# Peptides against a protein of PDB entry 6UG1: the designs that were tried, part 71

Target 1, 304 residues: chain A of PDB entry 6UG1
Amino acid sequence: SNEERKRRKYFHMLYLVCLMVHGFIRNEWINSKRLSRKLSNLVPEKVFELLHPQKDEELPLRSTRKLLDGLKKCMELWQKHWKITKKYDNVGLYMRTWKEIEMSANNKRKFKTLKRSDFLRAVSKGHGDPDISVQGFVAMLRACNVNARLIMSCQPPDFTNMKIDTSLNGNNAYKDMVKYPIFWCEVWDKFSKKWITVDPVNLKTIEQVRLHSKLAPKGVACCERNMLRYVIAYDRKYGCRDVTRRYAQWMNSKVRKRRITKDDFGEKWFRKVITALHHRKRTKIDDYEDQYFFQRDESEGIPD
Target 2, 301 residues: chain A of PDB entry 6UG1 as posed
Amino acid sequence: SNEERKRRKYFHMLYLVCLMVHGFIRNEWINSKRLSRKLSNLVPEKVFELLHPQKDEELPLRSTRKLLDGLKKCMELWQKHWKITKKYDNEGLYMRTWKEIEMSANNKRKFKTLKRSDFLRAVSKGHGDPDISVQGFVAMLRACNVNARLIMSCQPPDFTNMKIDTSLNAYKDMVKYPIFWCEVWDKFSKKWITVDPVNLKTIEQVRLHSKLAPKGVACCERNMLRYVIAYDRKYGCRDVTRRYAQWMNSKVRKRRITKDDFGEKWFRKVITALHHRKRTKIDDYEDQYFFRRDESEGIPD

## One batch from the design tools (peptide; aimed at target 1 K112 T113)

Design b2_p27_4_s4 (made by RFdiffusion4, then SolubleMPNN; from b2_p27_4 with E3L E4D E12K A18K)
Fold by OpenDDE base, seed 1:
Structure b2_p27_4_s4 (fold): chain B 304 residues (1-304), chain A 27 residues (1-27)
Amino acid sequence: as target 1 above (304 residues)
Amino acid sequence: SELDELLEEAKKLLEELKPLLNLEEEE
């Protein structure tokens, strides 16, 4: 019905705000000075120097290569620190079906809220789910004075799916779900004027995304619970930015159709949400990023 | 659930964001 379409749209909007706020709160928690002091001790001086290379005036690419090597070593150090990777409870922050949402409303399962103190302890001990691990990795890089962002791929229910029964059948459902991350890291390369993508936990990759990312879900089974629609970046200064354009090859032709921002009302609403979560002034880094997104939009074209 | 916690945190934050988001309370 038209009513059910409206209900699913509003529920999607509410759920999206919830997820974006969760990302904001986790980004605040990883800025903990107490955690920073502990995590800085995991990074040897030689690795710290690679994270902070001098500018090579002859070949700036040499400085980028040092930074990439430093980030690789940080991923290796993080793997040594992280002792226990827990499975997600149910589906974690992956996309739920409409049926699962309706059924969960009836089940008052007392899920135990992860308090800030418990999160900080989990990161410090190296015990937790993959999301906590990624968030802790971002905290470690920030502890080393690296301009690292927490990235969240927000997975609200698909308001464009009007099927009543959306039950997902499959023995490999969990493996397919966790094949691609929900959380990852970006690091600012001051030499190339670009964001470097870092997945320290899931795919264990470092990328300089041009057109395609390995972090973009591929295949029907993987996309059932992980649809690339809302990739939100949270920086160390409480900036909040939509960075979906970096990871979406087909933003205009495919991704936009699955976003609330497909219409002018949804675009204006989503801009208000981003603005409410963006607690810093604009910087030259934002100008370089917006220029890159503009060039990516021009290169994709507007679908007819 | 982690969702119900997110919903409670987000209900609290929606109360804080209601003025900013112009979310009319449906009475």
Scores: peptide ipSAE 0.027, ipTM 0.623, DockQ to the pose 0.066
OpenDDE base, seeds 2, 3, 4, 5: peptide ipSAE 0.024, 0.025, 0.025, 0.022; ipTM 0.592, 0.582, 0.597, 0.589; seed 5 fails the geometry check

Design b2_p27_5 (made by RFdiffusion4)
Pose (drawn by RFdiffusion4):
Structure b2_p27_5 (pose): chain A 301 residues (1-169, 173-304), chain P 27 residues (1-27)
Amino acid sequence: as target 2 above (301 residues)
Amino acid sequence: EEEEEREEFVDFFKPKAEELVEERLGE
């Protein structure tokens, strides 16, 4: 019914707002001073110097390389620090079906509250699922004074799914791509470096294609790329989906609430509500990348 | 006034966001 269609659109908006806010508060917790000081001693002087390379006037590229080596070394040592990698209970934060949600609302059960202290304890011990692990990795980079963003791919239920049944054909297929990952600024190449230290264990300087965007019909059942939100050290919140969307204006726009005007205005209201800093020059360099990327997409196939 | 409204809006959803995550990740 058209009524159920409208409810799905609203609940989608609601669930999305909650997810984005969770990203905002989790990013706050990541900045915890007490935790940052402990995680900093995990980084040797050698690697620390690689994470803060000297300006190389003749060839800025060498500085970028040193940072990449540093990022690689950090990924490695984080693989060692993280001793216990849990499985997501049930579905984690991957996209759910309308049926699944209706049924979760029906069954209330018992849910262990988490809170901030428990999160900190888990990151210091090295116990957690991949979300906690990558989030802790970002906290470590920040304790070393690197401009690290936390990236979250918000996976609200699909408001474009009109079906009354909503059934699907695997765990391994869900976890192929991450919900959380990291970006780090390169002041020499003036670009954001994408880092996934937990799932794909890769570092990529995304230009026109990214390894992180999910592919194949089976894998996209639980992970439909729509809202890639970046949170930074100074409490910025930016929609970074353009970096990770091969067909943004075609394939992805149909799945976002921003397809109509009311949707874009509303979404902007939330982003602004979550962006608690003023515009820096880095924001301009990023907007320039996005503009060029937006103009190079062209006609679809 | 716009700034206060934005802050109130975020504060209104914080507890709901925490409860939502507890339902998804909680035991």

Design b2_p27_5_s1 (made by RFdiffusion4, then SolubleMPNN; from b2_p27_5, 12 letters changed)
Fold by OpenDDE base, seed 3:
Structure b2_p27_5_s1 (fold): chain B 304 residues (1-304), chain A 27 residues (1-27)
Amino acid sequence: as target 1 above (304 residues)
Amino acid sequence: KEKEELEKFVESYVPLAEKLLEELLGE
């Protein structure tokens, strides 16, 4: 019905705000001075120097290569620190079906939210789910004075799915779900004026995204619980930015129609949510990023 | 004004949002 379509749209909006606020809170916890002091001790001086190369005036690419090598070594150090990767409880922050949401609303199970103290302990010990591990990796880079962002791929229920029953059947559902991450890192390269994508936990990869990312879900089974729609960046200065354009190859033709921002009402509403979560002034880094997004929009074109 | 209304909106929805996430994530 038209009523059910409206209900799913509004529930998607509410759920999206919840996820974006969760990302904001986790980003605040990452900025813990107590955690920062502990995690800085994991990075030896030689690796710290690679993270902060001098500018090569002849070939800035040499400085970028040193930074990339430093980030690779940081991923290796992080893997040595991380002792236990727990499975997600159920589906974690991956996308739920409408049936799962309706069933959960009927089950008054008190979920115990992870407290800040428990999170800080989990990161310090190297024990937790993949999301905690990625968040801890961002904390370690920030402890080394690296301009690292926490990236969250927000997975609200698909309001464009009007099926009554959306149950997912399959024994491999968990394996397909966790094939691609929902949290990762970006690092600012001051030499190339670009964000570097870092997945320290899942794919263990570093990318300089141009047109496509390895982190973008591919295949029907992987997209069932991980639909690239809202990739939100949280920086060390409490900036909040929509960076979906970086990871979406087909933003205009495919992704936009699955977002609340497909219409003017949704665009204005979503801009309000971003503005509320954005607690810093604009910087020249934002100008370079917006220029990159503009070039990506022009290169994709408007779908005919 | 619009920023303050939105901050109040977000502040009012954050607890509801966290509770909904808890209720939704609790199974």
Scores: peptide ipSAE 0.103, ipTM 0.693, DockQ to the pose 0.512
OpenDDE base, seeds 1, 2, 4, 5: peptide ipSAE 0.074, 0.073, 0.143, 0.085; ipTM 0.692, 0.700, 0.707, 0.706; seeds 2, 4, 5 fail the geometry check

Design b2_p27_5_s2 (made by RFdiffusion4, then SolubleMPNN; from b2_p27_5, 12 letters changed)
Fold by OpenDDE base, seed 2:
Structure b2_p27_5_s2 (fold): chain B 304 residues (1-304), chain A 27 residues (1-27)
Amino acid sequence: as target 1 above (304 residues)
Amino acid sequence: SEEEELKKFVESYVPKAEKLLEELLGK
């Protein structure tokens, strides 16, 4: 019905806000001064120097290469720190089906909320799920004075899916679900004026995204619980930005159709949500990023 | 308006949203 379409749209909007607020709160937690002091001790001076290379005036690419090497070594150090990667409870923050949402609404199970203190302990010990691990990695980079963002791929239920029964097939579902991350890191490269993408936990990759990312889900099974629609960046100064354009190859042709921003009302609403979560002034970094997104939109063109 | 319909929807679903937030923060 039209009413069920509206209900799913509005529930998607509510769920999206909840996810974006969760990302904001986790971003605050990783700014803990106590955690920062502990995590800075994981990074040797030689690695710190690689994270902060001098500008090579002759070839700025040499400075970027040092930064990339520093980030690689930080990823290796993080693997040594992280002792236990727990499985997600159920589907974690991956996309739920409408049926799963309806069933969960009927379930009176009290979920044990992870407290800030428990999170900080988990990161400090190197024990937790992949999301906690990524968030801890961002905290370690921030402890080394690196301009690192927490990235969250928000997975609200698909309001474009009007099927009643979306039973996802059983046993292989978890492996396909976790094939691509929900959380990752971005690091500002002051030399190239670009964000570097870092997945320290799942794919264990560092990339400079041009047209497509390795972190973008591919294949039907992987996309069932991980649809690239809302990639939100949380910086160390409590900035909040939509960075979906970086990771979406086909933003205009494919991704937009599955976003609330497909219409003017949804676009205006989503801008209000981003603005409410954006607690810093605009910077030159935002200008370079917006220029990059503009160039990516022009290069994709208007879908036929 | 669509904004008024959304407001009424949000008001009706606030308790569900709080539970959802607890589930999200619990992960």
Scores: peptide ipSAE 0.124, ipTM 0.774, DockQ to the pose 0.177
OpenDDE base, seeds 1, 3, 4, 5: peptide ipSAE 0.026, 0.120, 0.030, 0.025; ipTM 0.676, 0.739, 0.630, 0.632; seeds 1, 4, 5 fail the geometry check

Design b2_p27_5_s3 (made by RFdiffusion4, then SolubleMPNN; from b2_p27_5, 12 letters changed)
Fold by OpenDDE base, seed 5:
Structure b2_p27_5_s3 (fold): chain B 304 residues (1-304), chain A 27 residues (1-27)
Amino acid sequence: as target 1 above (304 residues)
Amino acid sequence: SMEEELRKFVESYIPKAEELIEKLLGE
């Protein structure tokens, strides 16, 4: 019905705000000074020096290569630190079906929220789910004075899916779900004036995204619980930015159709949510990023 | 200000967000 379409749209909006606020809260928690002091000790001086290369004036690419090597070594150090990767309880922050949402609304289960203290302990011990692990990795890079962002791929229920029963087939559902991450890292490369994508936990990859990302879900089964729609970046200064354009090859033709921002009302509303979560002044880094997004929009063109 | 209204708006959703996140993280 038209009413059910409206209900799903509004529920998607609420759910999206909830996820974005969650990312904001986790981004605050990883700024913990106590955690920072502990995690900085994981990074030896030689790796710290690679994270902070001098500008090579002859070939700036040499400086970028040192940074990439430093990030690779940090990823290896993080794997040594992380002792226990827990499975997600149920689907974690992956996308729920409408049926699952309706069933959970009837279930008065008291969910135990992970408290800040428990999160900090989990990161410090290296015990937790993949999301906690990624968040801890961002904390370690920030402890080394690296300009690292927490990236969250927000997975609100698909308001474009009007099917009554959206049950997913069970057997491979978890494996397909976790094939691509929900959380990852970006690191500012001051030499190339670009963000470097780092997935320290899932794919264990470092990427300089041009047109395509390895972190973008591919295949029907993987996209059932992980649709690239809202990739939100949280920086160490409590900046919040939509970086979906980096990871979406087909932003205009495919991704936009599944976003609340497909219409003027949704665009204005989403801009309000981003503005509310953005607690810093604009910087030259934002200018370079916006220029990159503009060039990517022009290069994609208008969908026929 | 528009920022304060927006902050209040987001803050009004925080408890529901937390409840929903609790539901999301505890299931």
Scores: peptide ipSAE 0.123, ipTM 0.737, DockQ to the pose 0.702
OpenDDE base, seeds 1, 2, 3, 4: peptide ipSAE 0.054, 0.026, 0.025, 0.026; ipTM 0.698, 0.667, 0.622, 0.661; seeds 1, 2 fail the geometry check

Design b2_p27_5_s4 (made by RFdiffusion4, then SolubleMPNN; from b2_p27_5, 10 letters changed)
Fold by OpenDDE base, seed 4:
Structure b2_p27_5_s4 (fold): chain B 304 residues (1-304), chain A 27 residues (1-27)
Amino acid sequence: as target 1 above (304 residues)
Amino acid sequence: DEEEELKAFVESYVPKAEELLEELLGE
């Protein structure tokens, strides 16, 4: 019905806000001074120097290469720190079906939410799910004075799916679900004036995204619970930015159709949400990023 | 108004969304 379409749209919006607020809260928690002091000790001086290379005036690319090497070594150090990777309970922050949402509403399960203190302890010990691990990695880079962002791929239920949810086949679903991350890191390269993408936990990859990312879900099975729609960046100064354009090859033709921002109402609403979560002034880094997004929109063109 | 409908919807479903978030964030 039209009513069910509206209900799913509005529930998607509410769920999206909740996920974005969660990302904001986790981004605040990883700014903990106590955590920062502990995590800075994981990074030896030689790696710190690679994270902060001098500008090579002859070949700025050499400075970027040092930064990339430093980030690679940080990933290796992080793997040594992280002792226990827990599986997600159920589907974690991956996308739920509408049926799962309806069924969960009937089950008043007391869920034990992870408190800030428990999160900080988990990161400090190296025990937790992959999302906590990524968040801790961002905290470690921030502890080393690296301009690192927490990236969250928000997975609200698909309001464009009006089908009655057939039961997702259970066991193969988890492996396909976790094939691509929900959380990752971006690091500002001051030499190239670009964000570097870092997945320290799942794919264990560093990339300089040009047209497409390795982190973008591919294949029907992987996209059932992980649809690239809302990739939100949280920085150390409580900036909040939509960076979906970086990771979406086909933003205009494919991704936009599955976003609330497909219409003017949804675009205005989503802009209000981003603005409410953005607590810092604009910087030159934002200018370079917006220029990159503009160039990516022009290069994709308008879908025929 | 779509904004008023959304507001009314949010007010009615906030508890459900909070429960869902608690579920999603449950250890």
Scores: peptide ipSAE 0.213, ipTM 0.839, DockQ to the pose 0.258
OpenDDE base, seeds 1, 2, 3, 5: peptide ipSAE 0.111, 0.105, 0.030, 0.023; ipTM 0.776, 0.748, 0.600, 0.599; seed 3 fails the geometry check

Design b2_p27_6 (made by RFdiffusion4)
Pose (drawn by RFdiffusion4):
Structure b2_p27_6 (pose): chain A 301 residues (1-169, 173-304), chain P 27 residues (1-27)
Amino acid sequence: as target 2 above (301 residues)
Amino acid sequence: EFEEKIKEKGLEITLHELEEEYLEMKE
């Protein structure tokens, strides 16, 4: 019914707002001073110097390389620090089905509250699922004074799914791509470097294609790329989906609430509500990348 | 509102409460 269609659109908006705000608060917790000081002693002087390379006037590229080596070394040592990697209970934060949600609302059960202290304890011990692990990785980079963003792929239920049944054909297929990952600024190449230290264990300077964007019909059942939100140290919130969307204006726009005008205005209201800093020059360099990327997409196939 | 609820109860409880609200709308 057209009524159920409208409810799905609203609940989608509601769930999305909650997810984005969770990203906002979790990013706050990541900035915890007490935790940052402990995680900083995990980084040797050698690697620390690699994370803050000297300006190389003749060839800025060498500085970028040193940072990449540093990022690689950090990924490695984080693989060692993180002793216990849990499985997501049930579905984690991956996209759910309308049926699954309706049924979760029906069954109330008992839910262990988490809170801030428990999160900190878990990151320091090294116990948690991949989301906690990557979030902790970002906290470590921040304790070393690197401009690290937390990236979250918000996976609200699909408001474009009109079906009354909504059934699907695996755990391994869900976890193929991450919900959380990291970006780090390169002041020499003036670009954001993508880092996934937990799932794909890769570092990529995304130009026109990214390894992180999910592929294949089976994998996209639980992970439909729509809203890639980046949170930074100074409490910025930017929609970074253009970096990770090969076909943004075609494939992805149909799945976002921003396809109509009311949707874009509303979405902007939330981003602004979550962006608690003023514009820096880095924001301009990023907008330039996005503009060029937006113009290079072209006609679809 | 959600910020306070998440800080007090956590994300899983907050999502469940929103799911209950969706169920009530269907009724």

Design b2_p27_6_s1 (made by RFdiffusion4, then SolubleMPNN; from b2_p27_6, 13 letters changed)
Fold by OpenDDE base, seed 3:
Structure b2_p27_6_s1 (fold): chain B 304 residues (1-304), chain A 27 residues (1-27)
Amino acid sequence: as target 1 above (304 residues)
Amino acid sequence: DFKKKIEKYGLEIVLHELEVQYNESLK
């Protein structure tokens, strides 16, 4: 019905705000000075120097290569630190179906509230789910004074899916779900004036995204619980930015149609949510990023 | 409001509260 479509859209909006606020809170937690002091000790001086290369005036690309090597070594150090990767409880922060939402009201699930103290302990011990691991990796880079931001792919229920039965029957449903990450890292390259994408946990990859990312879900089974729609960046200074354009090949033609921002009301609402979560002044980094997004929009064109 | 609720109760509890409210609105 038209009423059900309105209800699903409203529920999607509330769910999206909760996810975005969760990302903000986790970003505050990873700024812990106590955690920073512990995690800085995981990075030897030689790796710290690679993270902070001098500007090569002859070939700035050499400085970027040192930074990339430093980030690779940080991923290796992080794998050694991380002892226990827990499975997600149920589907974690992956997308729920409407049927699962309708059935969930009847299940008295014992939710275990992860407090800030529990999170800091989990990261310090190297014990937790993949999301905690990625968040801890961002904390380690920030402890090394790297301009690293936490990236979250928000997975609210698909308000464009009006099917009643959305049962995901598949023996490999969990494997397909976790094939692509929900959380990852971006690092500012001051030499190339670009964000470097880092997935330290899932795909264990470092990318300089031009047109396509390996982190963008591919295949029907993987896209059932991980739909690239809202990729939100949280920086060390409590900035909040929509970076979906970086990871979306088809932002204008495909992704926009599945976002709340498909209409003017949703666009204005979503801008208010971003503004409420953005607690820093604009910087030249934001100008370079916006210019990159503009060039990506022009290169995609307007879908006919 | 959501920030304080999520900090106090955790995301999963807040999402479950929204799921319950959604299902009550279907009745």
Scores: peptide ipSAE 0.576, ipTM 0.948, DockQ to the pose 0.792
OpenDDE base, seeds 1, 2, 4, 5: peptide ipSAE 0.575, 0.574, 0.573, 0.571; ipTM 0.949, 0.948, 0.948, 0.947

Design b2_p27_6_s2 (made by RFdiffusion4, then SolubleMPNN; from b2_p27_6, 11 letters changed)
Fold by OpenDDE base, seed 3:
Structure b2_p27_6_s2 (fold): chain B 304 residues (1-304), chain A 27 residues (1-27)
Amino acid sequence: as target 1 above (304 residues)
Amino acid sequence: DLKEKIEKYGLEIVLHELEVEYLESLK
């Protein structure tokens, strides 16, 4: 019905705000001074120097290469630190079906609230789910004075899916779900004036996204619980930015149709949510990023 | 505040409350 469509859209909006606020809270937690002191000790001086290369005036690309090598070594150090990767409870922060929401509402579950103290302990010990691991990796880079962002791919229920029974095929559902991450890292390269994408846990990859990301879900089974729609960046100064355009090949033709921002009301609402979560002044980094997004929109064109 | 609620109770509890409210709105 039209009413059910309105209800699902409204629920999607509320769920999205909760996810975005959760990302904000985790971004505050990873700024812990106590955690920073512990995690900085994981990074040897030689690796710290690679993270902070001098500007090569002859070939700025050499400075970017040193930074990339430093980030690779940080991923290796992080793997040595991380002892236990826990499975997600149920589906974690991956997308639920409407049927699962209805069934979950009827189930009295005992939820384990992870407090800030528990999170800091988990990161310090190297014990937790993949999301905690990625968040801890961002904290380690920030402890090394790297301009690292926490990236969250928000997975609210699909308000465009009006099917009642979306039974997901159960047998490989978890493996397909976790094939692509929900959380990752971005690092500012001051030499190239671009964000570097880092997945330290899932794909264990570093990329300089131009048109396509390896982190963008591919295939029907992987997209059932992970639809690239809302990729939110949280920086060390409590900035909040929509960076979906970086990871979406088909932002205008495909992704926009599945976002709340498909209409003017949704666009205005979503802009208010981003503004409420953005606690810093604009910088030249934001200007370079917006220029890149503009060029990506022009290059995609308007879908015919 | 929603932030304080999520920080205090955790995201999963807050999402479950929304799920209950959604199911009640279907009746």
Scores: peptide ipSAE 0.701, ipTM 0.968, DockQ to the pose 0.830
OpenDDE base, seeds 1, 2, 4, 5: peptide ipSAE 0.698, 0.698, 0.700, 0.698; ipTM 0.968, 0.968, 0.968, 0.968

Design b2_p27_6_s3 (made by RFdiffusion4, then SolubleMPNN; from b2_p27_6, 12 letters changed)
Fold by OpenDDE base, seed 1:
Structure b2_p27_6_s3 (fold): chain B 304 residues (1-304), chain A 27 residues (1-27)
Amino acid sequence: as target 1 above (304 residues)
Amino acid sequence: EFKELIEKYGLEIVMHELEVQYLESLK
């Protein structure tokens, strides 16, 4: 019905706000001074120097290569630090079906809320789920004075899916779900004026995204619980930005149709949410990023 | 408001309350 469509759109919006606020809170937690002091000790001086290369005036690419090598070594150091990767409870922050929402509503589960103190302890010990691990990696880079963002792919229920029974086939569902990350890192390259994408935990990859990312979910089974729709960036100065355009090859033709921002009302609403979570002034980094997004929009063209 | 609720109760509880509200809205 039209009513069910309106209801699913409304609950999609509420879920999206909750997920975006969760990302904001985790971004505050990873700015902990106590955690920063502990995590900085994981990075040797030689790796710190690679993270902070001098500007090569003859070949700026040499400086970018040093930064990339430093980030690779940081991923290796992080793997040594991280002792236990826990499975997600249930589906974690991956997308639920509408049927799973209905069933979960009837389930009086004892929720174990992870407090800030528990999170800081988990990161410090190297024990937790993949999301905690990625968040801790961002904290380590920030402890080394790297301009690292926490990236979150928000997975609200699909308001465009009007099917009642989306029975997800049970057996390989977890493997397909966790094939692509929900959280990752971006690092500002001051030499190339671009964000570098870093997945330290799942794919263990570093990318300079041009047209597409390896972090973008591919295949029907992977897209059932991980639809690239709302990729939100949280920086060390409490900036909040929609960076979906970086990771979406087909933003205009495919991704926009699955977003609340497909209509003017949804666009205005989503901008208000971003603005409410954005606690810093605009910078030249934002100008370079917006210019890149503009160029990516022009290069995609208008969907036929 | 959502920030305070999520900080106080945690995301999973707040999400569960939304799930309950969704189910109630189906009746």
Scores: peptide ipSAE 0.484, ipTM 0.927, DockQ to the pose 0.748
OpenDDE base, seeds 2, 3, 4, 5: peptide ipSAE 0.480, 0.464, 0.483, 0.455; ipTM 0.926, 0.921, 0.926, 0.919

